# Designs tried in a protein design run: peptides against a protein of PDB entry 7Z53. Part 147

Target 1, 150 residues: chain A of PDB entry 7Z53
Amino acid sequence: PRIKNQADCIPFFRSCPACPGSNITIRNQINALTSFVDASMVYGSEEPLARNLRNMSNQLGLLAVNQRFQDNGRALLPFDNLHDDPCLLTNRSARIPCFLAGDTRSSEMPELTSMHTLLLREHNRLATELKSLNPRWDGERLYQEARKIV

## One batch from the design tools (peptide; made by RFdiffusion4, then SolubleMPNN)

Design b2_p30_4_s3 (from b2_p30_4, 18 letters changed)
Fold by OpenDDE base, seed 3:
Structure b2_p30_4_s3 (fold): chain B 150 residues (1-150), chain A 30 residues (1-30)
Amino acid sequence: as target 1 above (150 residues)
Amino acid sequence: STYETTPEYEEYRRLLEELLALLPVVGIPV
């Protein structure tokens, strides 16, 4: 997703062309790639799914992360809880269940899984920065503001 | 921006570029 009004500079905004020191070429590449992924693929289009994708253990506005595994200390998508997990059935040797995301296809193609993972990390990074800048914001405000930027 | 000059952003950017390169290979137009 892209912010319609890009006239204001947000120092931590990943694709703000109005910010000093911005690299337009890099932003164009990122925007081209992220535009391929609808916001609903990251956050879920339905409220129950959207809630399940959030970390509700605190008021930090974070998306939920995998509780079992990390990628060299960096966050991975949480696992879904499927009774008949197709990801486990397709590759039994890997023993990796399907990831939970806004799009069920997130675990079907490694490229999509990677993209969702990156956007998860970006959201949580933004939420963390927003908390630092706005200590009085609650989890809902942090989540919504970070979502607008992603 | 400040974020764009950090090592974390460079890693993020690199990963995205790699993904962009892979999309045509798997038949997804960019």
Scores: peptide ipSAE 0.021, ipTM 0.512, DockQ to the pose 0.037
Fold by OpenDDE base, seed 2:
Structure b2_p30_4_s3 (fold): chain B 150 residues (1-150), chain A 30 residues (1-30)
Amino acid sequence: as target 1 above (150 residues)
Amino acid sequence: STYETTPEYEEYRRLLEELLALLPVVGIPV
C-alpha cells in the first residue's frame, strides 16, 4: 500500500511491506501461524460472496461485522442468511445461525471462527489506518490494499 | 517453537483463547 508519510509505520498482524524496518523474521513467524487459513477463506473466492462479506454502506473498505453481537466492543463475524440454516438445526435452543465467511466451515470449527474473526478485525484495522494515511482513497482501494496486507 | 515465546505470538494466543471462550456465551458450543 501507498503511505504518504514514510515516517509512519503500522504494526501488522501478518507480514506487511509498509514497515521495512520491522523485524522480518518475526513477521514471517506470525504469517506462518496464520497462513494455514487461506485469505480466500476470509474474503471469499467467488465475487458474489466477496461482495456480501464487505460493508458496502460506506467508502471505508471494511468487511461486514455482526450487527447483533460484539466482543467487548470488538467485531464478530456477521450471520449468514440461509433458508434452512444447519446451525439453527444443530442447536435449536441456542437459535444462533451460521456465520457468514469465505469458508462455510467457519461455524463448524470454533478455532476457524476465531481465526476468521482475528483476520476480520485486522483487515478493518488496516483499512482504518490506510484511510488515515490516504484520506482520498475510496472504499474499493482501501479494501484491496488492506486485503493485500492480510 | 521459537515463535511461541515472542510477544506477538502471545498476543495472538490470548486473543484466540478469548474468542473461543466467547462462543459459548453466544450459544455456540466449543
Scores: peptide ipSAE 0.020, ipTM 0.477, DockQ to the pose 0.026
Fold by OpenDDE base, seed 4:
Structure b2_p30_4_s3 (fold): chain B 150 residues (1-150), chain A 30 residues (1-30)
Amino acid sequence: as target 1 above (150 residues)
Amino acid sequence: STYETTPEYEEYRRLLEELLALLPVVGIPV
């Protein structure tokens, strides 16, 4: 319930619906399905990591996205820059480096990677919407508010 | 890209698409 004006209603992925008419039951089910990926997995549990997971090139409060690849125009998780990349070492033929994530496990299973990617996109979507609704908010505010919703 | 055509990436994409397909049901745009 963070909507100040009905016109500011936006759909939230993991938070309680704040808009009238929202299907709370369905959203709760989705939240339950995604609950195994806690916020620390997306945002990091430590500040240095959290900063690295953010797009600091602007004041849009976005999480960093992959700079090399997109999925049909949609964001993917950024790669980490590990000296001895365990993902590459584990499967040299696949040539897939580890993703930079709040939890290293996000790179270990495609399921986690997918969910993490989804939440990345949702965060960035929310941050974008929040920017539209609150153009005076800086990147930190946008990031934090979006994080709270996810 | 080479990365995007790996079996692991394809699996990732498949799973991601499945997850994304759920979003419209709850009113979340893809």
Scores: peptide ipSAE 0.022, ipTM 0.540, DockQ to the pose 0.037
Fold by OpenDDE base, seed 1:
Structure b2_p30_4_s3 (fold): chain B 150 residues (1-150), chain A 30 residues (1-30)
Amino acid sequence: as target 1 above (150 residues)
Amino acid sequence: STYETTPEYEEYRRLLEELLALLPVVGIPV
């Protein structure tokens, strides 16, 4: 977040360790939780994939979300667009296509998919907060700063 | 589509809810 003024603290202990409510134990727990998933699994390790995972329709620095389905109003991962979708071929009765993520294994393990979904939501939350704190930042700046925190 | 009502999605949702329930404990509001 690169926050210089403590008045600009956001409610995320990992992002602002110098905030008055900071707790090292809590921060370690957050790090332990997010350590299950490499950031590259969320954002992609290749630039073309990284761009495809972003919402480019605005300058809010958001990751793309599913346009067809939500989880009680909350964001889900977008679907990939594969001609021969292995997820559909593996379980035809479920009729669930593969999700688009930084790692193709996101659709193989529900636990991994869940974590990716959480980090997607967290990124978008952070980007939204950063926009509120820094109205002049463009989408690229918001995206990069949020990515550094996650 | 019945995507949200499939057994696989329900399992995913269950796991997601379990993870979400832990986040407030560590100070992440989700």
Scores: peptide ipSAE 0.045, ipTM 0.585, DockQ to the pose 0.054

Design b2_p30_4_s4 (from b2_p30_4, 19 letters changed)
Fold by OpenDDE base, seed 5:
Structure b2_p30_4_s4 (fold): chain B 150 residues (1-150), chain A 30 residues (1-30)
Amino acid sequence: as target 1 above (150 residues)
Amino acid sequence: MTYEETEEYKKLRELLELLLRLLPLVGIPV
């Protein structure tokens, strides 16, 4: 290591070893700080936003979903609660507010909205399954573990 | 209140359905 005096170091780990089950002698490193995939577009980068993206009405660790619309019983992104919502201003006939997501660009194009919706669905699926497997887990743990898997 | 789905939302749903159909083709199960 370049730093010889470890007493001045803050213990901060960014990676963990991942050994493939195969006879491959190569020890890989996985991200130890976040999920393997950067899903900040789903969860937000700031704590207040992250909280707004969560379903806080229960302890299931779920993300918030649309309350007005569903896709054949499947969840859609929730609407944001913006003062002077640009989506409402752009298309006054549709009266569809902007979507709430970790990425503010989620409403710029349907493709982004769709990808965020898929990841939201996957998170909620995982959280639900994790709750079934671990009934004693609270909503925070369910959310974090689902987030880690995503 | 049951809100009637707008045409824009229908298009979004169709796009989501398309993506879900395409994901298995790239090795992502749905």
Scores: peptide ipSAE 0.009, ipTM 0.292, DockQ to the pose 0.021
Fold by OpenDDE base, seed 3:
Structure b2_p30_4_s4 (fold): chain B 150 residues (1-150), chain A 30 residues (1-30)
Amino acid sequence: as target 1 above (150 residues)
Amino acid sequence: MTYEETEEYKKLRELLELLLRLLPLVGIPV
């Protein structure tokens, strides 16, 4: 089916190819995720993303939370700051941006969004408890120790 | 400015509430 109206197209970018330099004729995508078992879906696989996911306004080691909405006082995922936000494009009436998480798919299905929200809450709970137990720990140590537990 | 809860946020909350109710039933602490 030829889509005649391109004004409502969702920006879709193809992943970069892996170029092994061998006789491999099959185009494979480059892996942009961490190869070891971690919670990269929560914390990101790249340092810039990891920093954006953190609450850097204090030394509590917390992840960033939504500043506009809460679930009965409980934290929700923060919004992403995308220029061409696909969530805004798909539902213009709701005007809800995509959520920011370590996994870029966090807004693709409610179940995934829910799991990311729970993991964010758990991290922040752990970091808070760790701060209570270890008042002298700085924000970096709190974040890393909470991350290890999650 | 109090942003009005959208239908999408309502659905998300309902799903979260459902998951939180179901997790203990399958032995996962909340």
Scores: peptide ipSAE 0.009, ipTM 0.301, DockQ to the pose 0.019
Fold by OpenDDE base, seed 4:
Structure b2_p30_4_s4 (fold): chain B 150 residues (1-150), chain A 30 residues (1-30)
Amino acid sequence: as target 1 above (150 residues)
Amino acid sequence: MTYEETEEYKKLRELLELLLRLLPLVGIPV
């Protein structure tokens, strides 16, 4: 290596390549988190996060929504419960926490926040309609079936 | 306690309203 002092180096391991099915010359990394298309930005990639994103107060299969604010009766993203919340640190006067979503970047740009809000609303709409069509379904089934549609 | 909507929330609402108005124009039902 060009740098002899290893103490000045940050160990960085390159991710394993995905198996190319064709003569694709572009190296892509293997996705070890979730399916390539599974709406993980809405549902999270880990079970603890996925559980925190759900409304567990009932058996309707809904995602959690903001309890402090609404948009003309429409749901907004819930707030996260971060110890060192960067949103609270950046604007101490507004005292608005970061939003909780499957993607941690949900609070970085208003456009991302808006997209996550729309997808949350769509999930909750679907789960509500599925409950109407299938009154005997439990909250887990409603959540999973709505997730499959999204 | 009715929390007053912050300016940031007003901006977010305006953006959401704009997106909802644009969605039908691209064939996505609201």
Scores: peptide ipSAE 0.012, ipTM 0.321, DockQ to the pose 0.018
Fold by OpenDDE base, seed 2:
Structure b2_p30_4_s4 (fold): chain B 150 residues (1-150), chain A 30 residues (1-30)
Amino acid sequence: as target 1 above (150 residues)
Amino acid sequence: MTYEETEEYKKLRELLELLLRLLPLVGIPV
């Protein structure tokens, strides 16, 4: 496909290679994600990111949501706080930063954004229902149990 | 920095709304 507007190009960087072994001639990539199916695209693969994805202002076990925008009353992904935000660099006029999700690709395609938004909503729905069923559960337990279901 | 809903953001939101409406048609409950 012919690129019509180069200013709208998404910056893609080549992944770092894994160290080759003694007789390994095939270039392997470093895996920075969890090795098991754990919905890391929602929750992140690293503890600092996972914490940033959570709503830590209460004990409801919820994921963080956008504080400025909603989709007809429904939650959206929160904005990230990136130095040299690629979304801001791609379209300087829009001045919309990238979304924060467990998968950094959440803002690369609208389809991914929608799926991450859906899963965020589902987590928050589950956590809310679990709180209703188990009023004595704290925010950590609610978050972890909702995460296990997702 | 104050974020306002730009036309580009509005278009993105509309697209997201459309996608979310289409998900049930492919068997994904919303």
Scores: peptide ipSAE 0.015, ipTM 0.352, DockQ to the pose 0.024

Design b2_p30_5_s1 (from b2_p30_5, 20 letters changed)
Fold by OpenDDE base, seed 3:
Formats: structure tokens, sequence, C-alpha cells
Structure b2_p30_5_s1 (fold): chain B 150 residues (1-150), chain A 30 residues (1-30)
């Protein structure tokens, strides 16, 4: 099921989130997903890719989001900038380019795309909460701490 | 030719919207 309401969860560590009621279940679902999936699929395994997946326009520690589209106000993965975009070639009718993720296969498997979208949203949510809890943290620390919690 | 180009653009936009709706449905199914 799609996770929509998780703002009431106060992040601390992945193993010890402060989440009331149903938000505990939400956190458990996210943790379950990341337990069997390599986090490098979300954050990138190489440093240049990891930097490209981040929002560097501010010091909020956020991952980059799609600049063209949203899912009813919610973030989507950013598009990649491939010269010969295989996603455009495989489905010429859809005319939607590949998403940028830690692994290019994320765009080819709808299940992975959906999961990575949720993890993107969760990271950005966590980074936002951490900023509110720790106003003096810079973007690098916010990013790293949120990454540890996801 | 101008009309044909405009029609092609409209079709492309409709196809893109349909694909985005598909993604949304996949997200809802999780």
Amino acid sequence: as target 1 above (150 residues)
Amino acid sequence: SQAAAQEALRRAEAEEEARLRELELLLEAL
C-alpha cells in the first residue's frame, strides 16, 4: 500500500524512531524495504552519481526531485540526462525519459521505481525533520544523518 | 504543417499524462 501520512514520526535512528500508533507500522514498512534492497540503489554507489542525486541548491540535505512533474503534490524521481535515453527508445509512445537513481535499472522496473520514489520522499522528510531538530546542521550532515536512518 | 505539428504535440502530451497516471497507479498499489 502507498504510504501517505508519515509526518508525525520523529526520526532519531533507524532502529529507534519516535513514531506514534500507525506511524510505527509505516516506519517498519520502510525499514523492511531497505533491509532487502541495497541502499546504493537510492543514493548511488559512486560519489559522482551520489552528488548528482542530491539537491545542491541549498543546505537542507535533500535528494533531488523531478522538476517537471509531481504526484499530486508529492515528489518524483528526477529525470536523467542521457543522450540516447533507453526509456524513450523502448516506449516511444510514452515519451518519458529515464529516472535518475542509484541504478539505471530503476527506470526499467516499475516496482523499483515506485519503491525508490517512496524512499526519496522518506529521505527528504527525514532531512526536513532533522533540520527542525538541529537547526545548526549543514546540508552535508543532514544528508548523511537522514541516509543513516533510511 | 503547423497544424500537424500542433496535433503531434497534443498527442505527445496526452501520452505522457497517461504514462504518469500509470506510475501513480503503481504507487497506489504498494
Scores: peptide ipSAE 0.016, ipTM 0.322, DockQ to the pose 0.019; fails the geometry check
Fold by OpenDDE base, seed 1:
Parts: C-alpha cells; structure tokens; sequence
Structure b2_p30_5_s1 (fold): chain B 150 residues (1-150), chain A 30 residues (1-30)
C-alpha cells in the first residue's frame, strides 16, 4: 500500500529525511494528485503481476519500461503479451498492443494510461534518486522505498 | 438529456487532462 507523506521532508536518506526546500509544496501537490489513484493500479495487487511490472535485470529497483517506444526520450509502459490482444483487434491501424499495468483497464482509458505512465516515470525517478543518495541499497530496498513515497 | 450527459463527460475528461498536465509539470520541476 502507498504511504502518504504529509511532512515537508522526504525520507530519501537511509536514516535521515531530505527536504526539497522550494519544492516542498510541489511534492505535496503530487501526493494529493496521486491520492486519486490506487497504487495497486501501478504496482499490481498480486505478487506475480508485481514482479512482471518490475525491471528484474538489475538491482536499481525500477519498474519495467517499454523497450520499443519512448515519448521524446521519456518512458512508456511495457506491452503485455496477450494471445488474443484486444487492443490490436480494435485499432488495427495503430497496431499497438495492450499495455501491461497493475490495472487491466489501462489500455482502455487514455486517462489511466497517461496517469500510469506518469507514475511509472515518478517511481523510476525516485528510485534513481534514492540510489544516488543511498548507493548501498539493493534493488528490493530501492523499489520498496520508492513505492512508499509514490 | 443526452447532450447534457455528453457535455458533462467532455468537461470531466478536460479536467482530468488538466490534472495530468499539472502532474507532469510538477514531476518536471522536481
């Protein structure tokens, strides 16, 4: 489950909080926006799905990203591997498979797709920053700490 | 009634897009 941080400082350091200074209100507003989205929609509510949504090729605690496409250099959701992909059947001109997310409806509603994409980017940003601040953390710790902040 | 429902849906979608844009801007500012 997502842990909402209502404090001005974020626990970026292993044992110490990090205060964003001028970005305090910005982070609070992000938390308010993410409160409208169940974190399970991003990370998955079940262990097998949660593992499939993670990048397991390294110890950086990242979520998996699309390997075929990017949005001006920014990450997109990975594709699912459905036998009868309804996204390919519905929009044959675009030829874009369904996205893999914690919510199976992500590909059906553009708003959900966009939100999940932004939260994916935020998670990976946080994990990257946490790695920089705590270089001795392993991938599991980075993933869990980033997940708590989102 | 149907026209009113469609207008309400359009407004809701516009508000959601505005929130998403705001989130994106906030993420870029971090």
Amino acid sequence: as target 1 above (150 residues)
Amino acid sequence: SQAAAQEALRRAEAEEEARLRELELLLEAL
Scores: peptide ipSAE 0.014, ipTM 0.370, DockQ to the pose 0.016
Fold by OpenDDE base, seed 2:
Structure b2_p30_5_s1 (fold): chain B 150 residues (1-150), chain A 30 residues (1-30)
Amino acid sequence: as target 1 above (150 residues)
Amino acid sequence: SQAAAQEALRRAEAEEEARLRELELLLEAL
C-alpha cells in the first residue's frame, strides 16, 4: 500500500482512505490481502515482542526499523538479537542476522519478509500522517490508530 | 572476513529490494 500523494490523503479508514483519484478497488484488494496475512505477523501477537517491534525513542507511534541498513533510503526490518541466531548459523560466511518481525518466518521466507517490510513502511507512513493530522496524540495513540488502519 | 560479510549483506538487501519492488508492482496492478 503505497500512497504517494500523502498531502492529499486522509488515511482514517482501512478500506477507503480519502485520496483524490484513489482506486477503491485496488485499496479493497490490498485490505483483503493484509487481512489474510494477519497484521499480527507485523506487530507481534505477544506483548513483549510487540514492544520490541516498536520505536520507543519518541512519541510518534512508529515501528522499529533497521538502524544499520536501508533499502535505497527506505526502511528495513530491524535485526533480532538471538543468542543462537539460526540465520548466522545457516551461512557463516554471510554473517547476516535474522530480521525481527511478528514471527521468525520473516527471515526464513523472503516473500513474507517483503510483505512485512512493506507493511512496516505503511504503518510508519500512516503514523506520520496521523501525527500531522492529530499533533496532540501521543505515541501509543498513534501506534494503535495506525495499526487499525493497516 | 568482515568485509565479505558486509558485501554479502548488501547483496542480500539488494535482492530483497528487487523482491519488494516486484511485490509493490504486483499490488499496484491488482
Scores: peptide ipSAE 0.014, ipTM 0.390, DockQ to the pose 0.025
Fold by OpenDDE base, seed 5:
Structure b2_p30_5_s1 (fold): chain B 150 residues (1-150), chain A 30 residues (1-30)
Amino acid sequence: as target 1 above (150 residues)
Amino acid sequence: SQAAAQEALRRAEAEEEARLRELELLLEAL
């Protein structure tokens, strides 16, 4: 997506210009974007929402992922659990509930959904790597450290 | 109706996957 307010941009750098598809390159690109995009849109600005966005089934510090669908083996955002789900009401034939993200507008703007999905994947990648580097860290530590990097 | 819902879901998922790939390509190009 196009960054409309360039005045809020930071200088961009690439750790591996010869490896555009590398996780390191993607991380640097995400860092450039997150300088402009509020991370609260991914993690939630309120504690109850932030907890709901986390995978609390283990101590891996992961964000919750969709339990029904994947993107070619990659994670998608989890569905929300709304009593009167507006997404279900909008398209009765599709029966697709709203996605759960830090921004309540995630299901209204596919571009935001895509951004949040990528950041979800990056967070979970980082948390997994941090677990490998620090096996004794609990889920809270892994989650917080990964969040700081994103 | 269940079959129709499954087809609609598959189409919606494919559309989102395409958008995700587009964003990934933009990130790779930076």
Scores: peptide ipSAE 0.015, ipTM 0.379, DockQ to the pose 0.022

Design b2_p30_5_s2 (from b2_p30_5, 20 letters changed)
Fold by OpenDDE base, seed 5:
Structure b2_p30_5_s2 (fold): chain B 150 residues (1-150), chain A 30 residues (1-30)
Amino acid sequence: as target 1 above (150 residues)
Amino acid sequence: SQAEAQARREAEEAARREAERAALELLLLL
């Protein structure tokens, strides 16, 4: 839905303005769409989360990938390691566990999770290519340069 | 009992693994 009256909308930091009384689902979709502009859904908006989304076992600048499952050899998002998984409790019919993502709400919409998976793959592809082109770059440099391209 | 608590944890882990598989299967269908 088009927000017709922008004057009644509250500007959120690094998100689209949301009008008071808007449906939470609509807000989540708008916030998701705007977060894809800066890829904050993939990388996280905060440094502690951003570090948890990275593969820190090497200096390749990669995002963390699922260690248990692959899609025909292609990467999937990690699952979050939550004992009490809120995603399983929210939708008992779908029973989709939370993925480890830049926004935990990505697990509520499979379409967003799919897009996030594609962007994960693209980041890791770019980081790998950048490593080949620049062998002396460390993991931080590779990660930041790949992030700028995505 | 400790055996009942272990059986419960194993059942919860099996249910989690099944949910993970089902989630990934759903994503692959999109």
Scores: peptide ipSAE 0.238, ipTM 0.739, DockQ to the pose 0.023
Fold by OpenDDE base, seed 4:
Structure b2_p30_5_s2 (fold): chain B 150 residues (1-150), chain A 30 residues (1-30)
Amino acid sequence: as target 1 above (150 residues)
Amino acid sequence: SQAEAQARREAEEAARREAERAALELLLLL
């Protein structure tokens, strides 16, 4: 990415710091594809984040969904609960708050947010189907098996 | 004052909720 101002860049755990409004480089696309393959963009690469992305209220192995908004009854990504929301601080033009996702890049690029939303829906669909097929599986097993399929 | 700090927090929260709505509206247009 062309870093125009390093002070406006958000550090990413598995990618170079990206500044909001930077053009998608081939490298960013490759990184997105890599994160897709390892599912880290959806599930998080760190255990604390991965836990925060999950719905822990039940044993269904679901990812957490937005509790305030839905898309025609379909799930949306939850918002992150950041006191100083870096997405609002750095992307002053779009004023898009951070979504809670496995990759913070999702909040910088609405297209990635859409992809993460689709993958969230797919995970939850798979986990639901796996629960119907395997009623004895706990939430951890359902989550892990759905994650493997995605 | 504590009252001013509370009013600021409430304003920031209201602005956040508006930004959240706008973000979702944008997402739904994609």
Scores: peptide ipSAE 0.153, ipTM 0.628, DockQ to the pose 0.023
Fold by OpenDDE base, seed 2:
Structure b2_p30_5_s2 (fold): chain B 150 residues (1-150), chain A 30 residues (1-30)
Amino acid sequence: as target 1 above (150 residues)
Amino acid sequence: SQAEAQARREAEEAARREAERAALELLLLL
């Protein structure tokens, strides 16, 4: 990620471990997984959805997290507040309610939901670190810069 | 009746909360 205005910013780079051999392949695989993870699955493809996926209660650039449940203090995806939850109707065996994510597919496969949860946590971690490094950045800038790093 | 409608809503909310719990338990096992 490139900070557009470097004069007012401390750059945050995801460290590339310059480790020779096997470690480069692992990193390339992680980057391939994150590139294959269409960021739209986490952030939404449409602006109205993207806004609903954000924590708008502050200027920290965070994604919205579940307000009712946590995983040992770690964030979980919010549930969608649908009256007639389609996710409960499609798979009666799993009975997984819809999570609020970039698309409804995040609720169809627990593995996908887990991945979205990890990316949510990573975004919020990055936004928090970026805020520490760049105290003058607003929530929009923190959100956009974190999104570029994920 | 209004009482029946309220009981239905409470049952639906309870069922939803149970589904949410079960979903999270499943997620945490992965």
Scores: peptide ipSAE 0.262, ipTM 0.754, DockQ to the pose 0.020
Fold by OpenDDE base, seed 3:
Structure b2_p30_5_s2 (fold): chain B 150 residues (1-150), chain A 30 residues (1-30)
Amino acid sequence: as target 1 above (150 residues)
Amino acid sequence: SQAEAQARREAEEAARREAERAALELLLLL
């Protein structure tokens, strides 16, 4: 199914939509996706991976984004930098290369990739809002607090 | 040869970039 209106109102908190009166179908879909969130799929379960998934270039608490591509100015997941990409070898139908994510399964199906992309965008949005509300927080605090909300 | 190895790496990188583009196009169709 086509994910329509990916840019529509995402909740500031998992239970609190940012835009009251938004399309109920979109809201229900977002809520269903967030209820399914295993944080390890987005953030990684292992500390070395979790660090590699972060933007370490600043103190904004952001996740790393694709440096080569954007979707109409919106963030995409970074590709993993694998010489022998196992995702291209195993997924012969879709031929999707590996994305850098907390779970390698994010690259197996476009639906999972889309979900992880939305959660990446939401994390970075939340971290940005938290920075505006709490200017004294460092990148670690922003990252951890945004992670708790997702 | 070193030249053959370099040509192979460049071909693999080109194939990777094409796969990345195709993957993103597929995602945008969803």
Scores: peptide ipSAE 0.250, ipTM 0.739, DockQ to the pose 0.022

